# Peptides against a protein of PDB entry 3JWR: the designs that were tried, part 125

Target 1, 323 residues: chain A of PDB entry 3JWR
Amino acid sequence: TRELQSLAAAVVPSAQTLKITDFSFSDFELSDLETALCTIRMFTDLNLVQNFQMKHEVLCRWILSVKKNYRKNVAYHNWRHAFNTAQCMFAALKAGKIQNKLTDLEILALLIAALSHDLDHRGVNNSYIQRSEHPLAQLYCHSIMEHHHFDQCLMILNSPGNQILSGLSIEEYKTTLKIIKQAILATDLALYIKRRGEFFELIRKNQFNLEDPHQKELFLAMLMTACDLSAITKPWPIQQRIAELVATEFFDQGDRERKELNIEPTDLMNREKKNKIPSMQVGFIDAICLQLYEALTHVSEDCFPLLDGCRKNRQKWQALAEQ
Target 2, 298 residues: chain A of PDB entry 3JWR as posed
Amino acid sequence: TRELQSLAAAVVPSAQTLKITDFSFSDFELSDLETALCTIRMFTDLNLVQNFQMKHEVLCRWILSVKKNYRKNVAYHNWRHAFNTAQCMFAALKAGKIQNKLTDLEILALLIAALSHDLDHRGVNNSYIQRSEHPLAQLYCHSIMEHHHFDQCLMILNSPGNQILSGLSIEEYKTTLKIIKQAILATDLALYIKRRGEFFELIRKNQFNLEDPHQKELFLAMLMTACDLSAITKPWPIQQRIAELVATEFWEQGDQVGFIDFVCTQLYEALTHVSEDCFPLLDGCRKNRQKWQALAEQ

## One batch from the design tools (peptide; made by RFdiffusion4, then SolubleMPNN)

Design b2_p9_3_s3 (from b2_p9_3, 7 letters changed)
Fold by OpenDDE base, seed 2:
Structure b2_p9_3_s3 (fold): chain B 323 residues (1-323), chain A 9 residues (1-9)
Amino acid sequence: as target 1 above (323 residues)
Amino acid sequence: SFQAILEYL
């Protein structure tokens, strides 16, 4: 395609030029092509292209395939969300100095997972999928969408000309896919809520050890969630805009819940209660985000900008909630 | 409520 030709022929700017090492990164001003260039840079600077012998054209095609398999009519859970998740992962690995704590296969898997974790998202949560008796709800009982996202990820990875993992040994390939699956499934916030207590307790007790395979898996899950939720850490103007996108998607679901399921949506998904957004954001930060970024900062102090951003946005949302 | 938020995240 012309798009592939353009991407494959383009000079990829440095990470410094693209600012993709910054936790404060914004994609708002970037074209789709520039987001793809950023993605190439992430793979390159993490040594993934070299270490796993990725062909440039194959990587370009894969990136475009991933982008294509996000829906344009979904307000938040689209390519830009996946891209921002991956960028936060890159920043956490580089600026947050987590790269040296992980294997190359783990890094490869996390980056692929971050880009792929919401593939073909429909703008509705697992509860809606289940309540609407969607065909996907017949295939999976829990983490319905995350299983679907992984299936989409696998489909793309196996598609002709998209096989970015072809340079891996059989064992490396199996390991990578296992980690990708675990990482995508970990983006189910229900699983995060279930598992985070173990992580926080390990941190609190100073018993956290990445050499333990179980704790490594747990950390990768927490890191994925931290990147997935990283919009909450962004500078306030960016945070506000992203919160609007999230609200739009939630309200769209709420409207569908009324129309299709004949139910009253929760306040979070009720457009008539948009005035509750600031207080709900404070609640979300307190309940979900703060402890995660605190714990992550204990693993690597260089991740502090995520925590600091989250705290600053809490203050901003609290001020709005008091008006 | 807090629980309501968690159910829809």
Scores: peptide ipSAE 0.070, ipTM 0.824, DockQ to the pose 0.627
Fold by OpenDDE base, seed 3:
Structure b2_p9_3_s3 (fold): chain B 323 residues (1-323), chain A 9 residues (1-9)
Amino acid sequence: as target 1 above (323 residues)
Amino acid sequence: SFQAILEYL
């Protein structure tokens, strides 16, 4: 395609020029081509292209295929969300110095998972899928959408001309797919809530050890969630803009709940309760985000900008909630 | 409610 030719022939700017190591990064000013160039730089600077002998054209095709399999009519869970998740992962690995704590296969899996974790998202949550008796709800009992996202990821990875993992041994390939699956499934917040207590307790007791395989798996899950939710850590103008996108998507679901399911939506998805957004954001930060970024900062102090951003945005949302 | 946020995020 013309798009592939343009991407494959383009000079890829440095990570410094692209500012993709910054936790304060924004994609708002970037074209789709520039987001793809950023993605190439992430793979290159993490040594994934060299270590796994990726062909440049194959990587370019894969990136464009992933981007193509996000829906454009979904307000928040689109390519830009996946790209921002991957950028936060890259920043956490490089600026946050987490790269030194992980294997190359784990890094490869996390980056692929971050880009792929919401593939073919339909702008509705697992609860809606279940209540609407969607065909996907018959295939999977738990984490319905996350299983679908992984299936889409696997389909793309196995598609002709998109096989970025062809340089791996059979064992490396199996290991990578296992980690990708676990990482995508970990983005189900229900699973995060179920598992986070173990992680926080290990940190609290100073017993956290990444050399333990179980604790490593737990950490990868927590890191995925931290990157997936990283919009809450962004500078306030960026945070507000993203919160508007999230609210738009939730209100669209609420409208569908009224129309298709004949139910009154919850406050979060009720367009008429827009005035509750600030207080709901404070509640979300307190219940989900703060402890996670605190724990992550204990694993690597260089991740502090995520925690600091989350704290600052809590204060901003609280001030709005008090008006 | 916080529970509603958890169910829908």
Scores: peptide ipSAE 0.080, ipTM 0.827, DockQ to the pose 0.674
Fold by OpenDDE base, seed 1:
Structure b2_p9_3_s3 (fold): chain B 323 residues (1-323), chain A 9 residues (1-9)
Amino acid sequence: as target 1 above (323 residues)
Amino acid sequence: SFQAILEYL
C-alpha cells in the first residue's frame, strides 16, 4: 500500500525529537503516520529490532495492521488510546528505568501487548457484552473483551508479512506469547481490583522481589494497568480532553443500554448526569489510581511523574466538583 | 456508589 511505502521509506526521528520519553506526552497534534513513526522508534530504542532481528518492512506492516484493526467510530478505545498506552510503557521503561528490571522478552511482550490490548474494541464494556448476549459472551465467561483482543493480536502476528516474532526461537516465541496474553488479560480492571492487594502488601512489607516468577508476573500486570490508565496522570488540558472522550464513549453505551436493553444506565453511563463527572473522577482516582502509582514509584522512584500528575489532576477535579 | 462504577469498568 501507499501508506506502507511511505512509512517504510520515512526517516524515523529520534525519541528526543518525538518527545516519546516524556510522561507528559500528547498525541493530539500527531498524524497517523507520525504515530507509526513514534512506534518504530519505541521498538528501535528498546533494542527490540536488533535483538530479535526484525525486518523493517515487516515491523512497518505490523504497526499499520494493528492500527487498522482499531475502529474509527469508537470515541476512546481506538488506535490513539493503544498508542498512548504504548508510549507510557516506553516512558516507564526508559525514563522510569523499568527497562533495567526486565528481560528483553518481557519488554518485547509488554510493548506488543500495550499496542494490541484493545484491538477491535467496540466501545462497550464486558458488562454490556454479557447483558446483550453477544456471541463473545458464550466463548468466554470472564474478561470477554480482553480474550478477544488477544485473539486479534495473535491473528495479526500470524498474518503474512506481519510476523515480527519470526526471529525468535521456539522457546522465546512461546514465552513471549504467554506474557502478551497475561498482559492483555491484566487490562481487565476487575482482575486488577482482585490482584492489586497482593502487590500493595508486598510493597508495604518491603518483600517485593522481581526475581520471584509469581511476583514478576504480578508486576507486569500492574505495570500494564498503570500504562492503560495513564491518561489520568497527564497535564490538566490533556486530562480534560481525554476525560471527554471517555465520557462520550460511556454515554454512547448508556444510550444503547436504554434503547437496546431497556435498562436505566448507571450515572457513569448516563448522559443526563454529566454534572457528576468531576466527583466521579475524584472517586476513580482515590479508589483505583493513587495507590497504583504510589506502589509503582516504590518500585522505581523515576516513575514519580505519574504519581505527581495523578495527584495534581485529583485537585483539579475536586475543585470542579465543589462548584 | 463508586463501587457501582467499578462494576461497569
Scores: peptide ipSAE 0.076, ipTM 0.828, DockQ to the pose 0.524
Fold by OpenDDE base, seed 4:
Structure b2_p9_3_s3 (fold): chain B 323 residues (1-323), chain A 9 residues (1-9)
Amino acid sequence: as target 1 above (323 residues)
Amino acid sequence: SFQAILEYL
C-alpha cells in the first residue's frame, strides 16, 4: 500500500527527537505516520529488530496492521491509546531502567502486548458485552475483551507479511506468545485488583524478587497496568484532555445502556453526572493508581515521574472536586 | 458507591 511504502521509506527520527523516552510524552501533535515512526524507533532502540532479525518492511506492515485494527469511531480505546501505552512501556523500560531487569523476550512481548492490548475495542467494557449478550460473551466468561484482543493480536502476527516473530526459535516464539497473552489479559482491571495485593505485599515486605518466575509474571502484569493507566500520570493539560476522551467513551456507553439495555448507567457512565468526574477521578487515583505507581517506583526509582504525575493530578482533581 | 464504579472499569 501507499502507506506502507511511505512508512518503509521514511527516515526514522531518534528517540530523543521523538521524545518517546519522556514520561510526559504526548501524541496529540503527531500524525498517524509519526506514531508509526515512533513505534519503529521503540523496536529499534530496544534492540528487538536486531536481536530477532526483524525485516524492516515486515515490521512496518505489522505496525500498520495493528493500527488498522483499532476502530476510529471509538473515543478513547483506539490506536492512540495503544500507542501511548506502548510509549509509556518504552519510557519505563528506558528512562525507568526496567529494561535491565527483563529478558529480550519479555521486552519484545511487552511492547507487542502494549500495542495490541485493546485491538478491535468497541468502546464498551466487558460488563456491557456480557449484558448485551454479544457473541464474544459466549466464548469467554472472564476478561472477554482481553481474550478478543489477544486473538486479534495473534491473527495479525500470523498474517502474511506481518510475521515479525519469524526470526524466533520455536521455544522463543512459544515463550513470547505466552507472555503476550498474559500481558494483554493483565489489562483487565478486574485481574489487576485480584492480583495487586500479592505484588504490594512482596514490595512491602522487601521480598520482591524478579528472579522468581511467578514474581516476574506478576511484575509484568503490574507493569502492563501501569502503562495502560499512564494517562493519569501525564502533565495536567494532557491528563484533562485524555480524561475527556475517557468520559466521552463512558458516556457513550451509558447512553447505549439507557437506550439498548434500558438501565440507568452508573455515575461513571452517566452523562448527567459529569459534575462528579473530579471526585470520581480522585477516587480512581486513590483506589487504583497511587499504590501501583508507588510499588513500581520501589522496583525502579527511575519510574518516579509516573508516581509524581499521578500525585500532581490527584491534587488537581481534588481542587476541582472542592469547587 | 465508588466500588460500583470500579466494577465498570
Scores: peptide ipSAE 0.077, ipTM 0.824, DockQ to the pose 0.530

Design b2_p9_3_s4 (from b2_p9_3, 5 letters changed)
Fold by OpenDDE base, seed 5:
Structure b2_p9_3_s4 (fold): chain B 323 residues (1-323), chain A 9 residues (1-9)
Amino acid sequence: as target 1 above (323 residues)
Amino acid sequence: SFEDILDFA
C-alpha cells in the first residue's frame, strides 16, 4: 500500500526528537504516520529489531496492521490509546530504568502487548458485552474483550507479511506468546484488583524479588496496568483531554444501555451525571491508581514522574469536585 | 461506584 511504502521509506527520528522517553509525552499533535515512526523507534531503541532480526518492511506492515485493527469510531479505546500505552511502556523501560530488570523476550512481549492490548475494542466494557448477549460472551466467561484482543493480536502476528516474530526460535516464540497473552489479559482491571494485593504486600514487606518467576509475572501484569492507566499521570491539560475521551465513550455506552438494554446506566456512564466526573476521578485515583504508582516507584525510583503526575491530577480533580 | 471502575477495561 501507499501508506506502507511511505512508512518503510521514511527516516525514523531519534527518541529524543520524538520525545517518546518523556513520561509527559502527548500524541495529540502527531499524525498517524508519526505514531508509526515512534513505534518503529521504540522497537529499535529497545534493541528488538536487531536482537530478533526483524525485517524493516515486516515491522512496518505489522504496525500498520495493528493500527488498522483499531476502530475509528471509538472515542478512547483506539489506536491512540494503544500507542500511548506503548509509549508509557517505552518510557518506563528507558527513563524508568526497568529495561535492565527484564529479559529481551519480556520487553518484546510487553511492547507487542501494549500495542495490541485493545485490538478491535468496541467502545463498551465486558459487562455490556455480557448483558447484550454478544457472541463473544459465548466464547469467554471472564475477561471477554481481553481474550478477543489477544486473538486479534495472534491473528495479525500470523498474517502474511506481518510475522515480526519469524526470527525467534520455537522456544522463544512460545515464551513470547505466553507473555503477550498474560500481559493482555492483565489489562482487565478486575484481574488487577484480584492480584494487586499480593504485589503491594511483597513491596511493603520488602520481599519483592524479580528473580522469582511468579513475582516476575506479577510485576509484568502490574506494569501493563500502570501503562494502560498512564493517562492519569499526564500533565493536567493532557489528562483533562483524555478524561473527556473516556467520558465520551462511557456516555456512549450509557446511551446504548438505555436504548438497547432498557437499563439505567451507572453514574460513570450516565451523561446526565457529568457533574460527578471530578469526584469519580478522585475516587478512581484513590481506589486504583495511587497505590500502583507508589509500588512501581518502589521497584524503580525513576518511575516517580508517574506517581507525581497522578498526585498532581488528584489535587486538580479534587479542586474541581469542591466547586 | 467502585464496581463501575472495574468495568472500565
Scores: peptide ipSAE 0.080, ipTM 0.850, DockQ to the pose 0.637
Fold by OpenDDE base, seed 2:
Formats: sequence, structure tokens, C-alpha cells
Structure b2_p9_3_s4 (fold): chain B 323 residues (1-323), chain A 9 residues (1-9)
Amino acid sequence: as target 1 above (323 residues)
Amino acid sequence: SFEDILDFA
């Protein structure tokens, strides 16, 4: 395609030029082509292209295939969300110095998972999928969408000309797919809530050890969630704009819940409750986000900008809630 | 992700 030719022939700017190492990164000013270029840079600077012998054209095709399999009519859970999740992962690995704590296969899996974790998202949550009796709800009982996202990820990875993992041994391939699946499934906040207590307790007791395979898996799950939620850590103007996108998608679901399911939506999904957004954001930060970024900062102090950003945005939302 | 918070509310 013309798009592939343009991407494959383009000079990829440095990570410094693209600012993709910054926790404060914004994609708002970037074209779709520039987001793809950023993605190439992430793979390159993490040594994934070299270590796993990725062909440039295959990587370009894969990136474009992933981007194409996000829906354009979904306000928040689209390519830009996946891209920002991956960028936060890249920043956490580089600036946050998490790279030195992980294997190359784990890094490869996390980056692929971050880009793929919401593939073909329909702008509705698992509860809606279940209640609407969607065909996907017959395939999976829990984490319905996350299983679907992984299936889409696997489909793309196995598609002709998209096989970025062809340079891996059979064992490396199996390991990578296992980690990708676990990482994508970990983005289900239900699983986060279920598992986070173990992680926080290990941190609190100073017993956390990444050399333990179970604790490593737990950490990768927490890191994925931290990147997935990273919009809450962004500078206030960016946070506000992303919060509007989230609200738009939630209100769209609420409208569908009224129309299709004949139910009154929750306040979070209710367009008429827009004035509750600031207080709900404070509640979300307190219940979900703060403790996660605190724990992550205990694992690596260089991740502090995420915690600091979250705290600053809590103050901003609290000020709005008091108005 | 964010949508899953509602499954616990």
C-alpha cells in the first residue's frame, strides 16, 4: 500500500526528537504516520529489531495492521490510546529504568501487548458485552474483551507479511506469546483489583523480588496497568482532554444502555451527570491509581514522575469538585 | 481498563 511504502521509506527521528522518553509526552500534535514512526523508534531503541532480527518492512506492516484494527468511531479506546500506552511503557523502560530489570523477551512481549491490548475495542465494557448477549460473551466468561484483544493480536502476528516474531526460536515464541496474553489480560481492571493486594503487600513488607517468577509475572501485570492508566499522570491540559474522550465514550455506552438494554446508566456512564466527573476522577485516583504509582515508584524511583503527575491531577480534580 | 471500574461499582 501507499501508506506502507511511505512509512518504510521514511527516516525515523530519534527518541529525543520525538520526546517518546518523556512521561509528559502528548500525541495530540502527531499525525498517524508520526505515531507509526514513534513506534518503530520504540522497537529500535529497545534493541528488539536487532536482537530478534526483525525486517523493517515487516515491522512497518505489522504496526500499520495493528493501527488498522482499532476502530475510528470509538472516542477513547482507539489507536491513540494503544500508542500512548506503548509510549508510557517505553518511557517506564528507559527513563524509569525498568529495562534493566527485565529480559529482552519480556520487553518484546510488553511492547507488543501495549500496542495490541485494546484491538477491535467497541467502546463498551465487559459488563455491556455480557448484558447485551454479544457473541463474545458466549466464548469467554471473564475478561471477555481482553481475550478478544489477544485473539486479534495473535491473528495479526500470524498474518502474511506481519510476522515480526519469525526470528524467534520456538521456545522464545511460546514464552513471548504467554507473556503477551498475560499482559493483555492484566489490563482488565477486575484482575488488577484482585491481584494488586499481593503486590502492595510484598512492597510494604520489603519482600518484593523480581527474581521470583511469580512476582515477576505480578510486576508485569502491574506495569501494564500503570501504563494503561497513564493518562491520569499527564500534565493537566492533556489529562483534561483525555478525560473528555473517556467521558464521551462512557456517555455513548450509557446512551446505548438506555436505548438497547432499557436500563438507567450509572453516574459514570450518564451524560446528565457530567457535573460529577471531577469528584468521580478524585475517587478513581484514590481507589485505583495512587497506590499503584506509589508501589511502582518503590520498585523504581525513576518512575516518580508518574506518581507526581497523578498527585497533581488529583489536586486539580479536587479543586473542580469543590466549585 | 477504565471501563472495568464500573464492573466493581
Scores: peptide ipSAE 0.055, ipTM 0.822, DockQ to the pose 0.272
Fold by OpenDDE base, seed 3:
Structure b2_p9_3_s4 (fold): chain B 323 residues (1-323), chain A 9 residues (1-9)
Amino acid sequence: as target 1 above (323 residues)
Amino acid sequence: SFEDILDFA
């Protein structure tokens, strides 16, 4: 395609030029081509291209295939969300110095997972899928959408001309896929809520050890969630704009719940309750986000900008909630 | 997603 030719021939700017090591990064001013260039830079600077002998054209095709398999008519869970998740992962690995704590296969898996974790998202949550008796709900009992996202990820990875993992041994390939699956499934917030207590307790007791395989797996899950939710850490103008996208998608679901299921949506999904957004954001930060970024900062102090951003946005939302 | 959070909250 013309898009592939343009991408493959383009000079890829440095990570410094692209500012992709910054936790304050915004994609709002970037074209789709520039987001793809950023993605190439992430793979290159993490040494993934060299270490796993990726062909440039194959990587370019894979990136474009991933982008293509996000829906354009979904307000929030689209390519830009996946791209921002991956950028936060890259920043956490580089600026946050987490790269030094992980294997190359783990890094490879996390980056692929971050880009792929919401593939073919339909703009509705697992609860809606279940209540609507969607065919996907018959295939999977829990984490319905996350299983679907992984299936889409696997399909793309195995598609002709998209096989970025062809340089791996059979064992490396199996290991990578296992980690990708676990990482994508970890983006189910229900799973996060279930598992986070173990992570926080290990941190609290100063017993956290990345050399333990179980704790390593737990950490990778927490890191995925931290990157997935990283919009809450962004500078206030960026946070507000992203919150509007999230609200739009939730309200779209609420409208469908009324129309298709004949139910009154929850406050979060109710367009008529937009005035509750600030208080709901405070609640979300307190219930889900703060402890996670605190714990992550304890693992690596260089991740502090995520925690600081989250705290600052809490103050901003609280001020709006008091008006 | 943010949506799933309120189902827990």
Scores: peptide ipSAE 0.060, ipTM 0.835, DockQ to the pose 0.231
Fold by OpenDDE base, seed 4:
Structure b2_p9_3_s4 (fold): chain B 323 residues (1-323), chain A 9 residues (1-9)
Amino acid sequence: as target 1 above (323 residues)
Amino acid sequence: SFEDILDFA
């Protein structure tokens, strides 16, 4: 395609130029092409292209395929969200020095997972999918959308000309896919809530050990969630704008819940209760985010900007909630 | 409510 030709022929700027190592990164000013270029840079600078013998054209095609399989009519859970998740992963790996704690296969899997974790998202949560009796709800009982995201990811990875994993051995391929699946599934907040206590307890007791395979898996799950939620850590102007996108998508779901399901939406998804957004954001930060970024910072102190950003945004939201 | 937050995803 013309888009592929343009991407494949383009000079890929440095990570420094693209600012993709910054936890404060924003994609708002970037074109779709630039987001693809950033993605290429992430793969290159993580040594994934070299270590796994990725062909440039194949990588370009894969990136464009992933981007194409996000819906444009979804306010938040779109390519830009996936891209920002991947960028946060890249920043955590590089600036946060998490790269030094992981294998190349784990890094490969995490980056693919971050980019793929919301593929074909429909702008509604698992609860809506379940209540609407969507066909996907018949296939999966738990983490319905996350299973779908992984299925989409796998489909793309196996599509002709998109096989960025073709340089892997059979065992490496299996390992990578396992990690990708686990990482995508980990973005279900229900699973995060279920598992985070184990992670926090290990940290609290100073018993956390990445050499333990189970703890490694747990960490990768927590890291995925940390990147998925990383909008909450962004500088306040960026945070506000992303929060508006999230609210838009949630209100769209709430409107559909009223119209299609004849139910009153929860406050989070109720357009009429938009004045509760600040207090809900504070609650979200306290209930979900703070402990995660604290724990992540304990694993790697260089991830502190995520925690600091989260704390700063909590203060900003709290100030608005008091008005 | 806290329940609303759990439905984020």
Scores: peptide ipSAE 0.073, ipTM 0.850, DockQ to the pose 0.669

